# Designs tried in a protein design run: peptides against a protein of PDB entry 6FBK. Part 2

Target 1, 90 residues: chain A of PDB entry 6FBK
Amino acid sequence: EDTGVRVELAEEDHGRKSTIALRLWVEDPKKLKGKPKDNGAIEFTFDLEKETPDEVAQEMIESGFFHESDVKIVAKSIRDRVALIQWRRE

## One batch from the design tools (peptide; aimed at target 1 E43 M60 F65)

Design b1_p8_7_s4 (made by RFdiffusion4, then SolubleMPNN; from b1_p8_7, 4 letters changed)
Fold by OpenDDE base, seed 5:
Structure b1_p8_7_s4 (fold): chain B 90 residues (1-90), chain A 8 residues (1-8)
Amino acid sequence: as target 1 above (90 residues)
Amino acid sequence: MRKFIVIK
């Protein structure tokens, strides 16, 4: 399902590191319950071995990027992209 | 604290 939140690689993935750079932004704000504070893209690192999409999404809420009610939609967008990256690494 | 970089 389209979450209205897009997540892409912020760097080329050579498949060598457990840590990747991701970029996240809102494409369809109507799918969110809250109003995003910023219209910019958020760039961050994600450790494929140590971190979870839910924890990262919660940290984004704590940082004030999203409303608490949108934690699950943000986490899903990260999870879906991370899964695709892992599947491409074979 | 996680570092988030805002790109506009």
Scores: peptide ipSAE 0.770, ipTM 0.948, DockQ to the pose 0.895
OpenDDE base, seeds 1, 2, 3, 4: peptide ipSAE 0.769, 0.769, 0.770, 0.768; ipTM 0.947, 0.948, 0.948, 0.948

Design b1_p8_8 (made by RFdiffusion4)
Pose (drawn by RFdiffusion4):
Structure b1_p8_8 (pose): chain A 83 residues (1-30, 38-90), chain P 8 residues (1-8)
Amino acid sequence: EDTGVRVELAEEDHGRKSTIALRLWVEDPKDNGAIEFTFDLEKETPDEVAQEMIESGFFHESDVKIVAKSIRDRVALIQWRRE
Amino acid sequence: KREFKVNL
């Protein structure tokens, strides 16, 4: 399927960086803006950041697993492109 | 605390 939540890199991916800057926004919901944040790959969880975005007023409380996966896919996509 | 930069 599709999530409709786009998560992309914020800064050039340099490799061997334990923390990456990401940008998240929504195009299909099936603040209306972009959300930039940092993510620690070896420590932080997509579910943790998703909940923070919940507790910060971006999405609904039960919409956490959906946003967590959208972030997770980007983290996965960055590490696969990192071989 | 985490910081979120929001661009509208």

## One batch from the design tools (peptide; aimed at target 1 E51 E59 M60 E62)

Design b1_p9_1 (made by RFdiffusion4)
Pose (drawn by RFdiffusion4):
Structure b1_p9_1 (pose): chain A 83 residues (1-30, 38-90), chain P 9 residues (1-9)
Amino acid sequence: EDTGVRVELAEEDHGRKSTIALRLWVEDPKDNGAIEFTFDLEKETPDEVAQEMIESGFFHESDVKIVAKSIRDRVALIQWRRE
Amino acid sequence: KREFKVTPF
């Protein structure tokens, strides 16, 4: 399927960086803006950041697993491209 | 908690 939540890199991926800057926005909901944040790959969880975005007023409380996966896919996509 | 930079469309 599709999530409709786009999560992309914010800064050039340099490798061997334990923290990465990401940008998240929504195009299909099936603030209306972009959300930039940092993510620690070895420590922080996509579900943790998703909940923070919940507790910060971006999405609904029960919409957490969906946003958590969208972030997770980007983290996965960055590490697969990192081989 | 972290800080989120938000750019409204």

Design b1_p9_1_s1 (made by RFdiffusion4, then SolubleMPNN; from b1_p9_1, 4 letters changed)
Fold by OpenDDE base, seed 2:
Structure b1_p9_1_s1 (fold): chain B 90 residues (1-90), chain A 9 residues (1-9)
Amino acid sequence: as target 1 above (90 residues)
Amino acid sequence: MKKFKVTPL
């Protein structure tokens, strides 16, 4: 389903590294229960071997980007994009 | 702590 949160590759992925560069932003704030802190694109690296979408989403909340009630929707957004990237690598 | 960089859309 549409989470209202977009996640895209911030850099080209050649499938060589275990880390990828991602860019995340809120496209439809009405899909979130809380109000997002910023209206910009959040850029970050994601380690495909060591990190999980849930833990990264939690860190975003701890950083104040999203309300705790939206942890699952943010995590899902990251998870779905990561899955697509991994599927494309195969 | 994980580093996040925010940039304008």
Scores: peptide ipSAE 0.774, ipTM 0.953, DockQ to the pose 0.797
OpenDDE base, seeds 1, 3, 4, 5: peptide ipSAE 0.773, 0.774, 0.773, 0.774; ipTM 0.952, 0.953, 0.952, 0.952

Design b1_p9_1_s2 (made by RFdiffusion4, then SolubleMPNN; from b1_p9_1, 4 letters changed)
Fold by OpenDDE base, seed 3:
Structure b1_p9_1_s2 (fold): chain B 90 residues (1-90), chain A 9 residues (1-9)
Amino acid sequence: as target 1 above (90 residues)
Amino acid sequence: KKKFIVTPL
């Protein structure tokens, strides 16, 4: 399922650390219920052992990047990318 | 609070 939100590695992953650098941006705003204020790329770290996609998505909402009604679609986009990265590590 | 850095596309 295409969420319209794209998530990519912001730096190369050598599979050595529990943290990864990610970059997230809106590719198709029509898939979101709310309208993001800006259309930049959001860069952040993600701790594979301590953080969850839902919690990170909630923090993005609290920071004003997305409408609260879109928390699940944002979380899904992060979850899907993290899963791919973890699958490639094994 | 988690740090988010915004950059232009």
Scores: peptide ipSAE 0.799, ipTM 0.956, DockQ to the pose 0.811
OpenDDE base, seeds 1, 2, 4, 5: peptide ipSAE 0.799, 0.798, 0.798, 0.799; ipTM 0.956, 0.956, 0.955, 0.956

Design b1_p9_1_s3 (made by RFdiffusion4, then SolubleMPNN; from b1_p9_1, 5 letters changed)
Fold by OpenDDE base, seed 3:
Structure b1_p9_1_s3 (fold): chain B 90 residues (1-90), chain A 9 residues (1-9)
Amino acid sequence: as target 1 above (90 residues)
Amino acid sequence: MKKFIVTPL
């Protein structure tokens, strides 16, 4: 499913650390219920062992990046990318 | 609070 939210590695992943650097941005705002205030790329680290996509997405909502009604599609975007990265590490 | 850095596209 295309969430309209894109998530990519912000730096190369050599599969050595439990943390990865990610960059997230909106490609198709029509798929969101809310309207993002800004359209930049959000850079952040993600700890594969300690953090969850849902909790990180919720923190983005609390920081004012997205409307609360869009927490699930933001979380899904992060989850899908993280899964791909983990599959490539195998 | 988690740190988020915003950069222009």
Scores: peptide ipSAE 0.775, ipTM 0.952, DockQ to the pose 0.812
OpenDDE base, seeds 1, 2, 4, 5: peptide ipSAE 0.773, 0.774, 0.772, 0.774; ipTM 0.952, 0.952, 0.951, 0.951

Design b1_p9_1_s4 (made by RFdiffusion4, then SolubleMPNN; from b1_p9_1, 5 letters changed)
Fold by OpenDDE base, seed 2:
Parts: C-alpha cells; structure tokens; sequence
Structure b1_p9_1_s4 (fold): chain B 90 residues (1-90), chain A 9 residues (1-9)
C-alpha cells in the first residue's frame, strides 16, 4: 500500500554494518491525517538490531515532524523499506 | 535523543 511517505537509502548499503542511513520524505501529504511539519527530507540512521520502525516513528512524532495520528503510517513506511533492504542483503 | 537532519528535497 502506498503510504504517501517515501523512504530510501541515503547511502549505499554494502551489508557490512548493522546500521543503515535512511532518507524519509512526504511524497503525498493527502494520505496523512495531519499536516507534516516540514517538506524536506529527514535523514537518520537506523540500527537493524536495536531499533524498530514504531519507536523511530514515535520519536519523529515527538520531534514534531508528524501528527500522532500518523505514527502507524510513518512506521509502516520505515518498516517496508527496512524489510526490503534486509531481503536484499540475503 | 535520536538525531534527525532535515535537508531540502
């Protein structure tokens, strides 16, 4: 399902580290219930062993990037990309 | 606190 939120690798993944660099941005704000804080790309690291999409999404909410009602949409966007990256590593 | 960097698209 298209969440309207896009997540891509910010750096090439060689499958050597447990951490990856991600870039997240809103591609279709109409799919979100709230209004996103910024229209830029959010860059951050994601620890494949220690972090979860839900926790990272929650931190984005706390930082004011998204409305709390969209936490699951943001989490799903991160989860889907992370899963794809992990599948490609296999 | 997790660090988030915002950059222009």
Amino acid sequence: as target 1 above (90 residues)
Amino acid sequence: RKVFRVTPL
Scores: peptide ipSAE 0.819, ipTM 0.961, DockQ to the pose 0.785
OpenDDE base, seeds 1, 3, 4, 5: peptide ipSAE 0.818, 0.819, 0.818, 0.819; ipTM 0.960, 0.961, 0.960, 0.960

Design b1_p9_2 (made by RFdiffusion4)
Pose (drawn by RFdiffusion4):
Structure b1_p9_2 (pose): chain A 83 residues (1-30, 38-90), chain P 9 residues (1-9)
Amino acid sequence: EDTGVRVELAEEDHGRKSTIALRLWVEDPKDNGAIEFTFDLEKETPDEVAQEMIESGFFHESDVKIVAKSIRDRVALIQWRRE
Amino acid sequence: SRRTFKVTL
């Protein structure tokens, strides 16, 4: 399927960086803006950041697993491109 | 810990 939540890099991926800057926004919901944040790959969880985005007023409380996966896919996509 | 979100409208 599709999530409709786009999560992309914010800064050039330099490798061997334990923390990455990401940008998240929504195009299909099936603040209306972009959300920039940092993510620690070896420590932080996509579910943790998703909940923070919940507790910060971006999405609904029960919409957490959906946003968590959208971030998770980007983290996965960055590490696969990192071989 | 908490984090800072930068929001661009």

Design b1_p9_2_s1 (made by RFdiffusion4, then SolubleMPNN; from b1_p9_2, 5 letters changed)
Fold by OpenDDE base, seed 4:
Structure b1_p9_2_s1 (fold): chain B 90 residues (1-90), chain A 9 residues (1-9)
Amino acid sequence: as target 1 above (90 residues)
Amino acid sequence: MKREFKVIR
């Protein structure tokens, strides 16, 4: 399902580290209930072993990037990309 | 600790 939020690797994944660099941005703001403050991309690290998409999404909301009503759509976007990365590591 | 976010505009 298209969330309107894109998440990509900000670096090449060689499958060696538990931590990856991700880049997240809004492609279709109409899919969001709120309006993002920023028009740019957000880069961050994600620990595949210790962190969850929901927690990262919540931190993003708390930082003011997205409205609280969009936490689940942001989390799903991260989750979907993380799943793809993990599948590629198999 | 707060997560670090880098904004690229």
Scores: peptide ipSAE 0.746, ipTM 0.923, DockQ to the pose 0.852
OpenDDE base, seeds 1, 2, 3, 5: peptide ipSAE 0.744, 0.745, 0.745, 0.746; ipTM 0.923, 0.923, 0.923, 0.923

Design b1_p9_2_s3 (made by RFdiffusion4, then SolubleMPNN; from b1_p9_2, 4 letters changed)
Fold by OpenDDE base, seed 3:
Structure b1_p9_2_s3 (fold): chain B 90 residues (1-90), chain A 9 residues (1-9)
Amino acid sequence: as target 1 above (90 residues)
Amino acid sequence: MKRTFRVTR
């Protein structure tokens, strides 16, 4: 399902470490309930073993990037990309 | 501690 939020690897994944670099940006703002505070791409690291998409999405909201009503759609976007990366590693 | 987010355009 298209969330309107795109997440991509910000580095090549060699499948050797649990930490990956990601880049997230809004591709279709009408899919969000609130207006994003920035139109740039957000870069961050994600630990595949220790962190969860929901917690990272909450941290983005706390940082002011998204409205709290959009936490689930942001979390889903991260989750979907993380799942794809993990599937490719198998 | 707070997570680091880097914004690029």
Scores: peptide ipSAE 0.696, ipTM 0.907, DockQ to the pose 0.809
OpenDDE base, seeds 1, 2, 4, 5: peptide ipSAE 0.693, 0.694, 0.695, 0.696; ipTM 0.907, 0.907, 0.907, 0.907

Design b1_p9_3 (made by RFdiffusion4)
Pose (drawn by RFdiffusion4):
Structure b1_p9_3 (pose): chain A 83 residues (1-30, 38-90), chain P 9 residues (1-9)
Amino acid sequence: EDTGVRVELAEEDHGRKSTIALRLWVEDPKDNGAIEFTFDLEKETPDEVAQEMIESGFFHESDVKIVAKSIRDRVALIQWRRE
Amino acid sequence: KREFTVKPL
């Protein structure tokens, strides 16, 4: 399927960086803006950041697993491109 | 908690 939540890199991916800057926004919901944040790959969880975005007023409380996966896919996509 | 920067699209 599709999530409709786009999560992309914010800064050039340099490798061997335990923290990465990401940008999240929504195009299909099936603040209306971009959300930039940092993510620790070896420590932080996509679900943790998703909940924070919940507790910060971006999405609904039960919309957490959906946003958590969208971030997770980007983290996965960055590490696969990291071989 | 972390900080979020919100920018317009």

Design b1_p9_3_s1 (made by RFdiffusion4, then SolubleMPNN; from b1_p9_3, 5 letters changed)
Fold by OpenDDE base, seed 5:
Structure b1_p9_3_s1 (fold): chain B 90 residues (1-90), chain A 9 residues (1-9)
Amino acid sequence: as target 1 above (90 residues)
Amino acid sequence: MKKFIVLPL
């Protein structure tokens, strides 16, 4: 599904560490209910063992990057990419 | 607090 939000690896994943570096940006702002604060790509680490897409998305809202009404679409974008990365590690 | 870095597109 096209959320309008893209998430990619910010570094090579050798499948050894529980943490990965991700980069997230808006490709289609029309799919968001609110207006994003920044026009750039957000780079961050994601701990596969300790963090969840919903909690990280909520942190982005609290930081002011997105409106609270878009927390679910942001979380889904992160979740979908993380799932793909985990499948590649198998 | 989680650290987020904004990079230009």
Scores: peptide ipSAE 0.772, ipTM 0.951, DockQ to the pose 0.953
OpenDDE base, seeds 1, 2, 3, 4: peptide ipSAE 0.768, 0.771, 0.769, 0.767; ipTM 0.950, 0.951, 0.951, 0.950

Design b1_p9_3_s3 (made by RFdiffusion4, then SolubleMPNN; from b1_p9_3, 3 letters changed)
Fold by OpenDDE base, seed 3:
Structure b1_p9_3_s3 (fold): chain B 90 residues (1-90), chain A 9 residues (1-9)
Amino acid sequence: as target 1 above (90 residues)
Amino acid sequence: KRKFVVTPL
């Protein structure tokens, strides 16, 4: 379902590297329980083999980007995009 | 510590 959080590739994916660059931002803040401190796009790298969406989402909360109550919705948005990228690589 | 870069929309 639509989490209100959008995640996109920040670079072209040629399917050769285990790491990818992603951008994450809020499209529908009403889907979140907390209010993000800013309205920018967060760019970060993600290792498809070593990292998990939940752990990255936790790090975003620790950095103050989102309220702890929204960790699961943020993790889901990352997971959904990562799954899509992996499906396209097959 | 993970690096996060914030860019204006």
Scores: peptide ipSAE 0.798, ipTM 0.955, DockQ to the pose 0.936
OpenDDE base, seeds 1, 2, 4, 5: peptide ipSAE 0.796, 0.797, 0.797, 0.797; ipTM 0.954, 0.955, 0.954, 0.954

Design b1_p9_4 (made by RFdiffusion4)
Pose (drawn by RFdiffusion4):
Structure b1_p9_4 (pose): chain A 83 residues (1-30, 38-90), chain P 9 residues (1-9)
Amino acid sequence: EDTGVRVELAEEDHGRKSTIALRLWVEDPKDNGAIEFTFDLEKETPDEVAQEMIESGFFHESDVKIVAKSIRDRVALIQWRRE
Amino acid sequence: RREFTVKPL
């Protein structure tokens, strides 16, 4: 399927960086803006950041697994492109 | 907690 939540890199991916800057926004909901944040790959969880975005007033409380996966896909996509 | 920067689309 599709999530409709776009998560992309914020800074050039340099490799061997344990923290990455990401940008999240929504195009299909099936603040209306972009959300930039940092993510620690070996420590932080997509679910943890998703909940923070919940507790910060971006999405609904039960919309957490959906946003957590959208971040998770980007983290996965960055590491696969990292071989 | 982390900080979020919100920019308009």

Design b1_p9_4_s1 (made by RFdiffusion4, then SolubleMPNN; from b1_p9_4, 3 letters changed)
Fold by OpenDDE base, seed 3:
Structure b1_p9_4_s1 (fold): chain B 90 residues (1-90), chain A 9 residues (1-9)
Amino acid sequence: as target 1 above (90 residues)
Amino acid sequence: RRTFRVTPL
C-alpha cells in the first residue's frame, strides 16, 4: 500500500549494526489528513532491536512534523521500510 | 529526546 510517505536508507547497510540511518519525506500529501508545515527530508537513526515504528512516529508528531491523525500512516511507512531492510539482511 | 535533522529535498 502506498502511504504517500517515503522512507529510505540514509547510508549503506552492511548488516553489521543494530542501528541504521533513515530519511523520511512526504511524496504524496493527499494521502495525509493533516498538512505538513515543511517539505524537507527528516533524517534519524533507528535501533532495529530496541525501537518501534509507532513510537518513532509519535516522536515526530510531538516534534511538530505531522498532525496527530496521521500517526498510523507515518508509522506504517517506517514499518514497511524496516521490514524490507530486515528481509534483505536474512 | 530524539534528534531529527531536516534537509532540503
Scores: peptide ipSAE 0.796, ipTM 0.955, DockQ to the pose 0.929
OpenDDE base, seeds 1, 2, 4, 5: peptide ipSAE 0.795, 0.796, 0.795, 0.796; ipTM 0.954, 0.954, 0.954, 0.954

Design b1_p9_4_s2 (made by RFdiffusion4, then SolubleMPNN; from b1_p9_4, 4 letters changed)
Fold by OpenDDE base, seed 3:
Structure b1_p9_4_s2 (fold): chain B 90 residues (1-90), chain A 9 residues (1-9)
Amino acid sequence: as target 1 above (90 residues)
Amino acid sequence: KRKFIVTPL
């Protein structure tokens, strides 16, 4: 399902590292319950072996990027991209 | 604390 939040690789993935660089931004703000204060792309690293999309989404809320009511939609966006990356590595 | 880098679209 389209969450309105886009997540892409911020670097080429050669499938060698457990850590990847991701970039996240809002494409369709109508899908969110809250209104993000910033309209930029958020770049961050993600450890495929140690971290979870839900925990990273929580950290984004704590940093003030999104409203707490949107944590699940943000987490889903990250999860979907991470799953896609892992599928391509197999 | 996780590092987040924000850039313009």
Scores: peptide ipSAE 0.800, ipTM 0.955, DockQ to the pose 0.933
OpenDDE base, seeds 1, 2, 4, 5: peptide ipSAE 0.798, 0.799, 0.798, 0.798; ipTM 0.955, 0.955, 0.955, 0.955

Design b1_p9_4_s3 (made by RFdiffusion4, then SolubleMPNN; from b1_p9_4, 3 letters changed)
Fold by OpenDDE base, seed 3:
Structure b1_p9_4_s3 (fold): chain B 90 residues (1-90), chain A 9 residues (1-9)
Amino acid sequence: as target 1 above (90 residues)
Amino acid sequence: KREFRVLPL
């Protein structure tokens, strides 16, 4: 399902590190319940072995990037990209 | 605290 939130690798993945750099941005704001204040790409690192999409999404809400009502849609966007990356590594 | 870097689209 299209969450309206896009997540991409910010670096080339050689499948060697457990940590990866990601970029996240709103592609379709109509899919969100809240109205994001920022209009840029959020870059961050993600540990494939230790971190979870839900925890990272909550940290984004705490930082003021998204409304709390959109935590699940943000988490899903991260989860879907992470799953795709891991599938390609196998 | 997680570090977030905002880049222009």
Scores: peptide ipSAE 0.805, ipTM 0.956, DockQ to the pose 0.928
OpenDDE base, seeds 1, 2, 4, 5: peptide ipSAE 0.803, 0.804, 0.803, 0.804; ipTM 0.955, 0.956, 0.955, 0.955

Design b1_p9_4_s4 (made by RFdiffusion4, then SolubleMPNN; from b1_p9_4, 4 letters changed)
Fold by OpenDDE base, seed 4:
Structure b1_p9_4_s4 (fold): chain B 90 residues (1-90), chain A 9 residues (1-9)
Amino acid sequence: as target 1 above (90 residues)
Amino acid sequence: KRTFKVTPL
């Protein structure tokens, strides 16, 4: 399902590190229940071995980027991209 | 805490 939140690699992934750089932004704000604070691209690192999309999404809410009601769709956006990246690594 | 870098679209 289209979450309205886009997640892309912030740098080329050579599949050598457990950590990847991601960029996340709102593509369709109508998909969100709340209104994001600012409309920019959020860059962050994600450890494929240690971190979870849900926890990262919650940290984004805590940072004020999204409303708490949107934690699941943000997490799904991250999860879907991470899964795709992992599939491409195999 | 996690570091987030925000840039304009």
Scores: peptide ipSAE 0.784, ipTM 0.951, DockQ to the pose 0.937
OpenDDE base, seeds 1, 2, 3, 5: peptide ipSAE 0.782, 0.783, 0.784, 0.784; ipTM 0.951, 0.951, 0.951, 0.951

Design b1_p9_5 (made by RFdiffusion4)
Pose (drawn by RFdiffusion4):
Structure b1_p9_5 (pose): chain A 83 residues (1-30, 38-90), chain P 9 residues (1-9)
Amino acid sequence: EDTGVRVELAEEDHGRKSTIALRLWVEDPKDNGAIEFTFDLEKETPDEVAQEMIESGFFHESDVKIVAKSIRDRVALIQWRRE
Amino acid sequence: KVIKLERRS
């Protein structure tokens, strides 16, 4: 399927960086803006950041697994492109 | 609108 939540890199991916800057926004919901944040690959969880975005007033409380996966896919996509 | 998210420790 599709999530409709776009999560992309914020800074050029340099490799061997344990923390990456990401940008998240929504195009299909099936603040209306972009959300930039940092993510620690070896420590932080997509579910953890999703909940923070919940507790920060971006999405509904039960919409956490959906946003967590959208972040997770980008983290996965960055590491696969990192071989 | 760009929103900077301040992460927690």

Design b1_p9_5_s2 (made by RFdiffusion4, then SolubleMPNN; from b1_p9_5, 4 letters changed)
Fold by OpenDDE base, seed 3:
Structure b1_p9_5_s2 (fold): chain B 90 residues (1-90), chain A 9 residues (1-9)
Amino acid sequence: as target 1 above (90 residues)
Amino acid sequence: KIIKLKRKK
């Protein structure tokens, strides 16, 4: 499912670290309920063993990047990318 | 444009 939110690796993944660098940006704002205030890419770290996509999405909302109603779509975009990264490591 | 997210410690 296309969330309208894109997430990519900000670095090469050699499968050696539990923490990775990611970048997230809005590709299709029509998929969101709120209007993004900034059109830049958000760079963030993600610990594959300790953190969850939902909690990271909550932090983005708390920082004012997204509307509260869009937490699940943002979390899904992170989850989907993280899953792909983990599948490639196996 | 890249914006660094300030993560909660």
Scores: peptide ipSAE 0.707, ipTM 0.927, DockQ to the pose 0.913
OpenDDE base, seeds 1, 2, 4, 5: peptide ipSAE 0.705, 0.705, 0.704, 0.706; ipTM 0.926, 0.925, 0.925, 0.926

Design b1_p9_5_s3 (made by RFdiffusion4, then SolubleMPNN; from b1_p9_5 with E6K S9K)
Fold by OpenDDE base, seed 3:
Structure b1_p9_5_s3 (fold): chain B 90 residues (1-90), chain A 9 residues (1-9)
Amino acid sequence: as target 1 above (90 residues)
Amino acid sequence: KVIKLKRRK
């Protein structure tokens, strides 16, 4: 399902590290319930072994990037990309 | 434009 939120690798993945660099940005704001106040890409690290998409999405809400009502759609976008990265590593 | 997310400690 298209969340309207895009997540991509910010670096080349050689499948060696447990931590990866990602970038997240809004492609279709109509999919969100709130209005994002920033029009840039958010760069962040993600530990494949220790972190969860939901907790990282919560941090983005706490930082003021998204409305709390959009935490699940943001988390889903991260989860979907992380799944693809892990599937590609196998 | 790229913004670095400030992560909680």
Scores: peptide ipSAE 0.687, ipTM 0.919, DockQ to the pose 0.875
OpenDDE base, seeds 1, 2, 4, 5: peptide ipSAE 0.685, 0.685, 0.685, 0.685; ipTM 0.917, 0.917, 0.917, 0.918

Design b1_p9_5_s4 (made by RFdiffusion4, then SolubleMPNN; from b1_p9_5, 3 letters changed)
Fold by OpenDDE base, seed 3:
Structure b1_p9_5_s4 (fold): chain B 90 residues (1-90), chain A 9 residues (1-9)
Amino acid sequence: as target 1 above (90 residues)
Amino acid sequence: KVIKLKRKK
């Protein structure tokens, strides 16, 4: 399912470390319940062994990037990209 | 435009 939120690697992944750099941005704001305040890409680290997409999405809400009603759609976008990265590492 | 997310410690 298209969340309207895009997540990509901010670096090349050689599959050697558990921490990766990601970038997240809104491609289709109509998919969100709230309106994003900024139109930029958010760069962040993600620990594949210790962190969860939902917790990172909640940090973005707390930082004021998204409305609280959109936490699940943001988390899903991160989850889907992380899963794809994990599948490619196998 | 890229914004760095301040992560929780």
Scores: peptide ipSAE 0.700, ipTM 0.923, DockQ to the pose 0.910
OpenDDE base, seeds 1, 2, 4, 5: peptide ipSAE 0.698, 0.698, 0.696, 0.698; ipTM 0.922, 0.922, 0.920, 0.922

Design b1_p9_6 (made by RFdiffusion4)
Pose (drawn by RFdiffusion4):
Structure b1_p9_6 (pose): chain A 83 residues (1-30, 38-90), chain P 9 residues (1-9)
Amino acid sequence: EDTGVRVELAEEDHGRKSTIALRLWVEDPKDNGAIEFTFDLEKETPDEVAQEMIESGFFHESDVKIVAKSIRDRVALIQWRRE
Amino acid sequence: MREFKVTPL
């Protein structure tokens, strides 16, 4: 399927960086803006950041697993491109 | 809790 939540890199991916800057926004909901944040790959969880975005007023409380996966896919996509 | 930067699309 599709999530409709786009999560992309914010800074050039340099590799061997334990923290990465990401940008999240929504195009299909099936603040209306972009959300920039940092993510620690070896420590932080996509679910943790999703909940923070919940507790910060971006999405609904039960919409957490959906946003957590959208971030997770980007984290996965960056590490696969990192071989 | 972390900080979020929000900008318009």

Design b1_p9_6_s1 (made by RFdiffusion4, then SolubleMPNN; from b1_p9_6 with E3K K5I)
Fold by OpenDDE base, seed 3:
Structure b1_p9_6_s1 (fold): chain B 90 residues (1-90), chain A 9 residues (1-9)
Amino acid sequence: as target 1 above (90 residues)
Amino acid sequence: MRKFIVTPL
């Protein structure tokens, strides 16, 4: 389902590296329980073999980007994009 | 500490 949080590749994916650059931002703030402090796009690296969407989402909350109540919706948005990228690599 | 780079939309 639509989480209101968008995640896209920040670079071309040639399917050769285990790490990818992602960019995440809020498209529909009404889907979130808390209000983000800013409305920018967050760029970060994600290791497809070693990292999990939930752990990255937790780090975003710790950094103050989102309210703790929204960790699952943020994690889901990352998970959905990562799954799509992996499906395209097959 | 993970590096996050914030850019304006």
Scores: peptide ipSAE 0.779, ipTM 0.952, DockQ to the pose 0.921
OpenDDE base, seeds 1, 2, 4, 5: peptide ipSAE 0.774, 0.778, 0.776, 0.776; ipTM 0.951, 0.952, 0.951, 0.951

Design b1_p9_6_s2 (made by RFdiffusion4, then SolubleMPNN; from b1_p9_6 with M1K K5R)
Fold by OpenDDE base, seed 3:
Structure b1_p9_6_s2 (fold): chain B 90 residues (1-90), chain A 9 residues (1-9)
Amino acid sequence: as target 1 above (90 residues)
Amino acid sequence: KREFRVTPL
């Protein structure tokens, strides 16, 4: 499913670390209920062993990047990318 | 507090 939110690796993944660098941005704002304040790419690290997409999405909302009504769509975008990265590591 | 870096697209 197309969430309208894109997530990509911000660096090459050699499968050696539990932490990865990600970049997230809005590709189709019509998919969101709220209106993002800016339209830049958000870079952050994600620990594959300790962190969850939903909790990271919550932190983005707390930081003011997205409306609370869009937490699940943001979390899904992160989850889907993380799953792909995990599958490639296997 | 999580660090977020915003860059231009």
Scores: peptide ipSAE 0.796, ipTM 0.954, DockQ to the pose 0.910
OpenDDE base, seeds 1, 2, 4, 5: peptide ipSAE 0.794, 0.794, 0.794, 0.795; ipTM 0.953, 0.953, 0.953, 0.954

